# Designs tried in a protein design run: peptides against a protein of PDB entry 6GMG. Part 126

Target 1, 331 residues: chain A of PDB entry 6GMG
Amino acid sequence: DSDDRVTPPAEPLDRMPDPYRPSYGRAETVVNNYIRKWQQVYSHRDGRKQQMTEEQREWLSYGCVGVTWVNSGQYPTNRLAFASFDEDRFKNELKNGRPRSGETRAEFEGRVAKESFDEEKGFQRAREVASVMNRALENAHDESAYLDNLKKELANGNDALRNEDARSPFYSALRNTPSFKERNGGNHDPSRMKAVIYSKHFWSGQDRSSSADKRKYGDPDAFRPAPGTGLVDMSRDRNIPRSPTSPGEGFVNFDYGWFGAQTEADADKTVWTHGNHYHAPNGSLGAMHVYESKFRNWSEGYSDFDRGAYVITFIPKSWNTAPDKVKQGWP

## One batch from the design tools (peptide; made by RFdiffusion4, then SolubleMPNN)

Design b2_p9_3_s4 (from b2_p9_3, 5 letters changed)
Fold by OpenDDE base, seed 3:
Structure b2_p9_3_s4 (fold): chain B 331 residues (1-331), chain A 9 residues (1-9)
Amino acid sequence: as target 1 above (331 residues)
Amino acid sequence: AVLNLQPAR
């Protein structure tokens, strides 16, 4: 119930976080303490620390999506999403595999589809594209120059994205970014912006017109990446959770993880920041907690979800919400 | 804006 959501109070700018450390690849702290860390590490605008505003604290209080929201500067639109799907594996397992004992055909197909996605390759694709975009942004002082640079980069790499329509989310993403148009942001100068990445976990079986089995066990054909580009059509993602398979079972609508623009080449060493739920300190859910997870911990996901996407958006270079290196915890 | 609930663990 959204009525129990509370905006965390302001934290003094100079207040240091209480110490916390990672355990088994994940560090955890309460949202109030994360705000303290955020102010010390991520709040910088033009090199100056900033107190998290009331608006930003409100965004953060929305849970996992709030972490991405406060760091990206906008509510996730998920328009530029990437994934990797092994079509051959999927076909082969469907043909040669057998349902487990007690597993229905629909459950089997849903599981096989889920297992045919490669989170690491999806992440790698997003990083590759983000790198291309960053090169295209670097010396571009207007959108036209950016687009020209982008097309040249894609052509040089023989990337299938070069064939995307000019109106596609791929080419329109920058101009549709609010911070790009802001005077204190990009000020319509692409060279002031950088590409950043976040991830979304969600359920494939969201089509209400589909069979109950697809809603319960997944839709094997839904939210697959396009061959060559890796682009996922997210237009049908309506934040609908998995349908219960047993009485009393409930599933969550989504999970978001913030990566930003880390330069760590080893995917396993990258840090993903996410939240458990919206902040309800006086409600049944309790206070929001923020997690800093290694990629293995993040990519494992939950049974609530059978899809993962890696999404590219943009932030001003003057923001420090996406540093080259992210550390778990606080000393 | 959509709120996030805690995943069933």
Scores: peptide ipSAE 0.318, ipTM 0.885, DockQ to the pose 0.153
Fold by OpenDDE base, seed 4:
Structure b2_p9_3_s4 (fold): chain B 331 residues (1-331), chain A 9 residues (1-9)
Amino acid sequence: as target 1 above (331 residues)
Amino acid sequence: AVLNLQPAR
C-alpha cells in the first residue's frame, strides 16, 4: 500500500557513500546511501554540487520510477518510446512452433510475442535517434532551427521518422519538456539541452475489455513498434499489472531503468540505475534499494513484464544526472 | 521476490 511511503531524510552534502560493489553485474545499496552518491556524482548543476532537495527525495522515494524521475527532472510520460519487434520471427514461430507441455494456446502466443522483442535492438534504435537529436540540438538556438536540423539529419539517413507528423511525440518532445523552458535550464535554447534515455518494462495485457487469457498471458498484438520508425504507442499503458495465473500470485505494475547519456559503445558495458520498490522503511516492504545493473541484468527483466520500451527525453546540459560514464558501486 | 512499486500519480 502506497500509504506507508516515506520521503528519505536529507543527507549532508559532504557525506560520502558507504562502500558497495557490483556482484554478478549488479551493485545494490539502500536509498539513503544512493542519495549520498547522487550528491557526489550526479547533483552538479553548472559544475556545482547540490544537496538533493526535499522534492527530489520525494520523487526518488517512488521506487524505480523515482530514480528516473529525479535524474530526468520530470515524471516519465513515456511518449517517445522505441522498441524492436521481429514480425517474421513471430509469424514463423506461431506457424511452425508448438505449445510446451501444459502450455495453453494463449500462453504460447504471449510467450512467442515476448520473445520476438529484441531489447538490445530497441536500445540501439533509441541511441541512434538520440544521437540524431543531439546533432540537431548542437547549433540550434530556437525550436525552429532544431526542427529544421532534425529533418535534415533524418533525410540524410533516410530515416522513416522524417515522415512523422509535426504534432507527433517525436517532434513535440522538446517543447513539452519543462526544463527546456526554465531560465536555468534550456531557456528555450535547444543547444543547451541533450537527449537522454530511460527504459520501461511493463505488461502488454492491460485491456480490461479483452479476454482473461490476454490479461494473464499477454496480448501478442499490443505495444508493437511501428515499422521503420520503431515508435511504440504508449497511450494504452495504464500501469496495470499482469493478472494472476494462480491463487496468491501477484505482479508489479512496471520497472524503470535510467541510462541517461552514456557514451559507451558496447551495450553490455552500459549501466542502468533502478529501484526495487517505493521507500517504506516502517512498512512491510522495507527500505527502498537502488540497483546499478549492467545491460544484461536490466534487459533480462521479470516475469511480471512482457514488453520493454526505450524512451527518449531531454535534460539541460548543465545537469550532471546523465554523465558520459557511469560507474557501479562506491568508490 | 515480488517487487512492489508505488503506482503512478
Scores: peptide ipSAE 0.223, ipTM 0.818, DockQ to the pose 0.435
Fold by OpenDDE base, seed 1:
Structure b2_p9_3_s4 (fold): chain B 331 residues (1-331), chain A 9 residues (1-9)
Amino acid sequence: as target 1 above (331 residues)
Amino acid sequence: AVLNLQPAR
């Protein structure tokens, strides 16, 4: 029940986090301790530490999505999403592969589709695009200059994104970012903004008009990236979880992971910050925990999800919520 | 805004 969500209390600005360390690629701490870390490491505006506001603490309390929310400054819209799908692998496996013992045809097709997505390539595509966008932002002092730069960069790379409509999420993403318009944010100056990345794991079988098999085992045709661009149409993602396949089984609605703007070239060494559930310290779910996971830990996902998308948004360069390097835990 | 309703498995 969403009614048992609690906003974590304020933490003193000078309070250091309790120490915690990564184990098998993942570090874990309670939300209150993450707030302490966030204030020490990520809270900086124009180089000055800030106490996490009540509003920000409320956002954070929403769970995994709250981590992305507080760091990006807005609730995820997921409009500029990328993925990588190996269509040849999918077709070949369907043709030559066999269902496992006890696996239905629908289960087999859903599994093969899931396995045909490449999380690493999807992430790399998003990083590539974010890099292009950042170059376009660097010397642009108005939106027109940014768009012109972006088109030139795409043309130079022969990128299929150059053919996107001017109203597409790709070209409209910056102008639709609230912090871009804020006086203490971008102040309508693209050069004050930077591209950042987060990821969403979700279920493909969300169409209630589709077969029960698709809702239980996945829709092999849903949420595939467009060829050339890698863009995923997220308009049909309604945060509907996987349908149970057995009595008593329940699945999570989504998982969000915050990457930001890390410069680590090796994907396997990147750190993803996410949460387990909304904060309910007095409820059945308990207190929210925050995870700092290596890419392998993040990209592995859960059986709850058969899709992953990597989404680009923007934050002001004056924010420190997306530093070049992210460290797991606290000494 | 939508809550993260269940713990990750």
Scores: peptide ipSAE 0.319, ipTM 0.883, DockQ to the pose 0.188; fails the geometry check
Fold by OpenDDE base, seed 5:
Structure b2_p9_3_s4 (fold): chain B 331 residues (1-331), chain A 9 residues (1-9)
Amino acid sequence: as target 1 above (331 residues)
Amino acid sequence: AVLNLQPAR
């Protein structure tokens, strides 16, 4: 019920955050305190701190997706998504493996499919593509120059993305970014933009016309990356949660994690920022909390989800919502 | 826009 969602109040620009709380290898804080940190660390436009606007606070209050929303400047469209799936492992395990005691065939197949995704390789693919895009952006002062640079980079690397249609999300992503067109954003200058990454965890069994088993235990064939490119067709993701397997059981609809543009080469040392639920301080869910997790904690996910995707979008270089280095917690 | 409707564990 969205009726109990509350927009967090404004925080004074000069207010410093309280210390974060360690939680399961993560740093945790209440949303109000994250706003304080955000204003001190991530709010900068052209090097100047900004108070989080009412609109931004409203976006943030939506939960984990709100963290990505406020930092990317737009609600996630998830159109340019990457993953890695080991087809050989999947086939081999289905052939030579067997269900665990008490595990149904459908549950076994769903589990094997989930385990055949490699979160680290998916993340690395997204970083690789983001790097190519950033090189293409660097000296391009119009979209045509950007696209030409991008095609050249892909050709040089013999990347399968070079064969994508010109109308694909891959080539259209920049022109479809609102901040690219904004006067105080990109101002239609690609060299003023940079590629950033976020991740989404979600459920594969979202087809309401499929079997109940797929809705409960996953659809082994859904949301696989295309060979060579790693692109995932996200068009069938409707934010439908996993179906309960027992009475009273409920699952989360999705989880979003913000990475941005960190330059840390070791994936295990990267920091992912996400929220637990929408902000309802006077409701049953309570106040929203924000987590800063290491990749290990993020990529582990939850039983609520059997798919992960790593998505590329763009922000102006003048924004500091995606710094090279992210520090976990406070101070 | 869609809310994150349940708490992550």
Scores: peptide ipSAE 0.338, ipTM 0.885, DockQ to the pose 0.189; fails the geometry check

Design b2_p9_4_s1 (from b2_p9_4, 6 letters changed)
Fold by OpenDDE base, seed 4:
Structure b2_p9_4_s1 (fold): chain B 331 residues (1-331), chain A 9 residues (1-9)
Amino acid sequence: as target 1 above (331 residues)
Amino acid sequence: SEPQLQRKY
């Protein structure tokens, strides 16, 4: 694979963004202009604007995952992922529904499974858990205190997550966050950290040992959330794209959307930031563009993907990459 | 697999 990816150049710290372009409910801009916005709005550490570093610009250049990468401070591991799946709907539709004209049985089952996921409920579950975690972080000055607080909060809410293993991604997520251990980050103090959310869209049919039909039309049984907790086992997600169903057809590996820690209660009013592809201004793909989408636009997804997960990670409170309020576009 | 999106919106 020819990697024609290029790192965007540095932007002056005080350069203001050009206006974003509205498009189908989204706000769109070129990556260089997003860097300008990022420096004005999201770059603050300890209340001071920062120029996006070369390393951060390099991360950003990877496209949609780059947006999440630069804002979360680490490459997405996707270990603490949530979704919502309507098992009853799935079973009923399989039993009582019929394939569309020209639709194969495998295609029908894959479609029904995809449609049985509820993106909004998945998002709400992640927000609920993030809120619990934030309460547990608030006055905890070491990991043990955080874990104790977390268990108490879960018990008070009768949340099934209280039964998770101590080594689960749920309980280990904080300690496995690099910025938690950094001197200028959490400095091993949970109260200096906050939970944040991003989303990943991906393909279910990634098992190479499975049938070709599953690779083409989806694996109805793959990447379902556990009942009660909503946790999705992401260990089998290897960024393998959907297999072509016709000659010349091709699909992409994933999509990432950054939400952060917005406090807007109405899901439809939340803003999701994502990129179209890696930055290749001199290549066939062209320059990377960044989109700020409302939840409806983000959650719609693409035919490339039949799964959506909402992932929790942590960032230092001193970072402004996840503010309470996010404004779509510029100005 | 490449850690980058190759889709053009």
Scores: peptide ipSAE 0.069, ipTM 0.807, DockQ to the pose 0.440
Fold by OpenDDE base, seed 5:
Structure b2_p9_4_s1 (fold): chain B 331 residues (1-331), chain A 9 residues (1-9)
Amino acid sequence: as target 1 above (331 residues)
Amino acid sequence: SEPQLQRKY
């Protein structure tokens, strides 16, 4: 699969993007043109535009994950993930609902579970937590101060996250961020960092030891958030795609959407940046395209996936890959 | 190891 992948060529630093094209409420462009926009809008380090490096272009070439990779500065680990699941809705639909015509019981249960996740509430939870973290970071000049601030903030809000173990991804996330330790990044100073958000869509039925029905139609019990905290255990996500339900059918392994640190209060107006596939301009898949989607377009997902998670990580404040405002398309 | 690649939908 990777044999056809090509690293996009360098774009001149001052080259302006061509206009994006509309696509079902999204703005769409080819990856090379996204690089041009990225250099004009998101590339800034300490207020200075940067040409996207060969390494960054290599990361980007991997598709949707590449968009998150280049903007976050690291390959997604997905350890600090949030979602919202309506248990009452799930139980009620299972009890009172019935399979559609031609729908198996397993397919029905998988569908009901998928529909019981609330993408908007999951996103809002992640934003809430990111805000708490940002307040804890603001005046903390060492990790100890950050952790103390974080615990205090959580206590004040009576947040269940205050009960997490010190080794939890919640408390260790900053420490485990490479850019936090870099001299030109955080330099071990929490106040130089900010929390950012991306989303991952993936398949629940990844357990090879489970039934074929779960692999085909989803595992209703998998990847649910913990009550109170909203934390999702992502340790069992191995990037395994949905199993085919018919001969010749194939599904993709995941989708990633980059949000960053937008301050738009209306979730429906937030912009999510993602790619369609790895860059293969001379292969059967063709050139990589980048999409800037509104939340509705992003959260709709695809039939390939029945789970969505909203993940928090950190970047240096000196980076402009996560601005307060994101404009859809060009110009 | 090489990171996972996104495939076309």
Scores: peptide ipSAE 0.055, ipTM 0.796, DockQ to the pose 0.572
Fold by OpenDDE base, seed 3:
Structure b2_p9_4_s1 (fold): chain B 331 residues (1-331), chain A 9 residues (1-9)
Amino acid sequence: as target 1 above (331 residues)
Amino acid sequence: SEPQLQRKY
């Protein structure tokens, strides 16, 4: 939180965006201009263009998380998260690899762990699960029907998720979605909902009871996906940033990227929307900027983070915040 | 209050 955060002003409903500018393979614009694009492209409810509300503009003003917030309709809970970790690679590199010059053992282990995560496979797993969920939603008019459909789909695919507890985030995610219960949303009808995906980057070394080295260089054992399911226990993610390794060094707590429900089969061609920081036009950080990045740009992340998770949530099909096709930038 | 991102790209 910052006292200098400001809610962007309303934009006229029919105002067209100014052109985005390229930035290191990304399309970039100021938050006010993104609101204009959002109103033209993503704002539709039941096919009708809508002005971004004051509440939505306030959500958006929080930065990267705000982009996911406004498009998903709720603050990210991150309960249904997926990743891919190559255990064999990790073990082999620890055994046969060597620390770089000047690299401590803790730094080496943290780096090896980070590098053992496969962002592309994690994303693909989330897409696979989202597809299963969407099939289960399609003809289900109550939650029981949805759950039965899920179990059948998982059984047909011999998916380990079929063994999850009924209280697992996997099975409880839909009923815990506010928009599912809203009269103008799902109205408790699963067939009115669709699965969507966003991604979170964060730091593994968040345990204050752990060693300082883990807080500085990562906890190699933290936030690994469960074998078979790919589920990541996010309960210990408290938005704690990486600890400084040198005087004056500072790290940010997280990054969020919005994917939605794009149908592009090539992961490298998918577009991820994210913000740089909270909107502070009169503060030191300045105005919030929104980026539309290709998967390579998004998945690269920053040194601030050593974990990436791909999270599934749900939105009403009547919303256009997660279209099949996303065009990068404007026009 | 919800946490905010404090990074410039």
Scores: peptide ipSAE 0.077, ipTM 0.812, DockQ to the pose 0.416; fails the geometry check
Fold by OpenDDE base, seed 2:
Formats: C-alpha cells, structure tokens, sequence
Structure b2_p9_4_s1 (fold): chain B 331 residues (1-331), chain A 9 residues (1-9)
C-alpha cells in the first residue's frame, strides 16, 4: 500500500557511508546509506557538498524513479527516448521460429519482439546523441545558438535527427528542463548544462483497447524506435504494468536506472544506480534499497518488462550527480 | 498511476 511510504530522515553532511554489500553481482545498500554516499560524492553544487534536502529525500523515497529523480533534479518525463530494434531478426524469427511447448502465439510474438531489442545498441545511440548535444551546448549562450549548433552537428554527421520538427522532444528537451531556467542552474545559458542519460524499463502492452493477449504477453508493435533516429514515442507509456497471466500474479509498473554522464567507453563497465521499491520501513515491503549495477545487470531487466528505453535529459554542469566516473559501491 | 516501484528484490 502506497500509504506506507516514508521519507528517509536527514543524514549529517559529514557522515560517511557504511560499506555496500554484494548482491547478485551488484553493490547494494539501504536508502539511508545511499543518502550518505550521495552527500559525499554526488551532492556537490559548485564544488561544495550539500545535505540532501527534505524534498530530495522525499523524491528518493519513491524507489527506482526516486534515484533518477533526485539525480536529474526532476521527475522523469521520458520524452527523449532511444532504443534499437532488429527488424530483420524479428521478421526472421517470426517466420522461421516456432512457439515453445505450451506457448501461445501471442506469447511467442511478444517474446520474439522483446528479444529483438538490442539494449547495448540502444544505449550507444543515446550516448552518441548526448555527445552531439554536449558539443552543441559548449559554446552556446542562448537557446538559439544551441539549436543552430545542434543542427550543424547533425548535418555534419548526416544524422536523421536533423529532420525532426522544432517542437519535437529532441529540440525542445533543453527548454523544457526546469534546471535550465533556474538562476542557480543553467540560468538560460546552454553552456552551463550537460546532457545526461537514464534508462526506463516498462511494459509494451499498455493499450487497454487492445487484446488481453497483448496486455499479458506484450504488444510486438508497440514502442519501437523510429528508423534512422532511434527515437521511441513514449506518449503511450502510462506506467501500466503487465497484466497477470495467472491468478495472484502481479507485475511492477516500471524500473529506472541512472547512468548520468559517465565517460567509460566500455558499456559493460558502466554503473547504473536504481532502487528496488518505495521506502516503507514499517510496511510489508520494508526499507528501500539502492543498487549500483553494471550494465549487464541493469539491461537484463525483469519479466515485468519487455521494453527498455534510454532517455536523455539535462542537468547543470555545476551539479555532481553525473560525474565522469562512477565507483560501484563503497568504499 | 503512482510514481512508485512496488517491487521487492
């Protein structure tokens, strides 16, 4: 019951974290200890450590989305999302593959669609675009200059994103970022901002007007990236979980993983920070735990989800929530 | 929808 959610208490600014614990190849800790780490490592504004505010602690308490929320400075809008889908693999498997024993046709198609997404290529595309955006931001002191730079960069690379509408999430993402407009943030200066990445796992079968089979086993046609750009239309994502396939079965609505702006070239060595559930220390779910996972652990996802998207947003360069290097665990 | 993850790892 969501009514059991509690905001974690404040942690002293100088309190050092306890060691993280290994968990399924990940580094794990309780939310309060993550707050301690966050204050020591990620809290810096203009080079000064900050205590996590009550508001930030409240955001964090929402679980996986809370981790992305506190580090990005805003609730995820998921508008600028990228993925990679192997259409040839999908078609070939549908044509030549067969349902497993006991697998329905709908289940088969849903599974094949899920398996046709390439998480690594999706992540790489997002990183590529973020890099282009960062170059466009570097010397731009107003939005117009940023947009001009961006268009030039895209033209030079012959990127299909150059054909996106001016009102598209791609071009409007910066102006729609609250921290860009804040005096202590970007102050409307693009050169003070940087692109960052997070990931969302979610269910494809969210259309209530569709068949029950699609809601149970996935919609093979939903949330595919556009050819050339890799953009995913996330407008139909309403955080609706997978429908139960058996009595008593329940699925989670989403998962979020924070990457930020790590410069590690090897995707497999990148660290993704995420939470298990909302903080309910006195409830059935218990205290929230925070995980720092390698890409392999993150990208595997769960049976609750059949889609992964890699989303770009922006934060002020003065924030240290997205450092070049992220260390897994503590110390 | 609630912006909460209702999962236990």
Amino acid sequence: as target 1 above (331 residues)
Amino acid sequence: SEPQLQRKY
Scores: peptide ipSAE 0.072, ipTM 0.813, DockQ to the pose 0.423

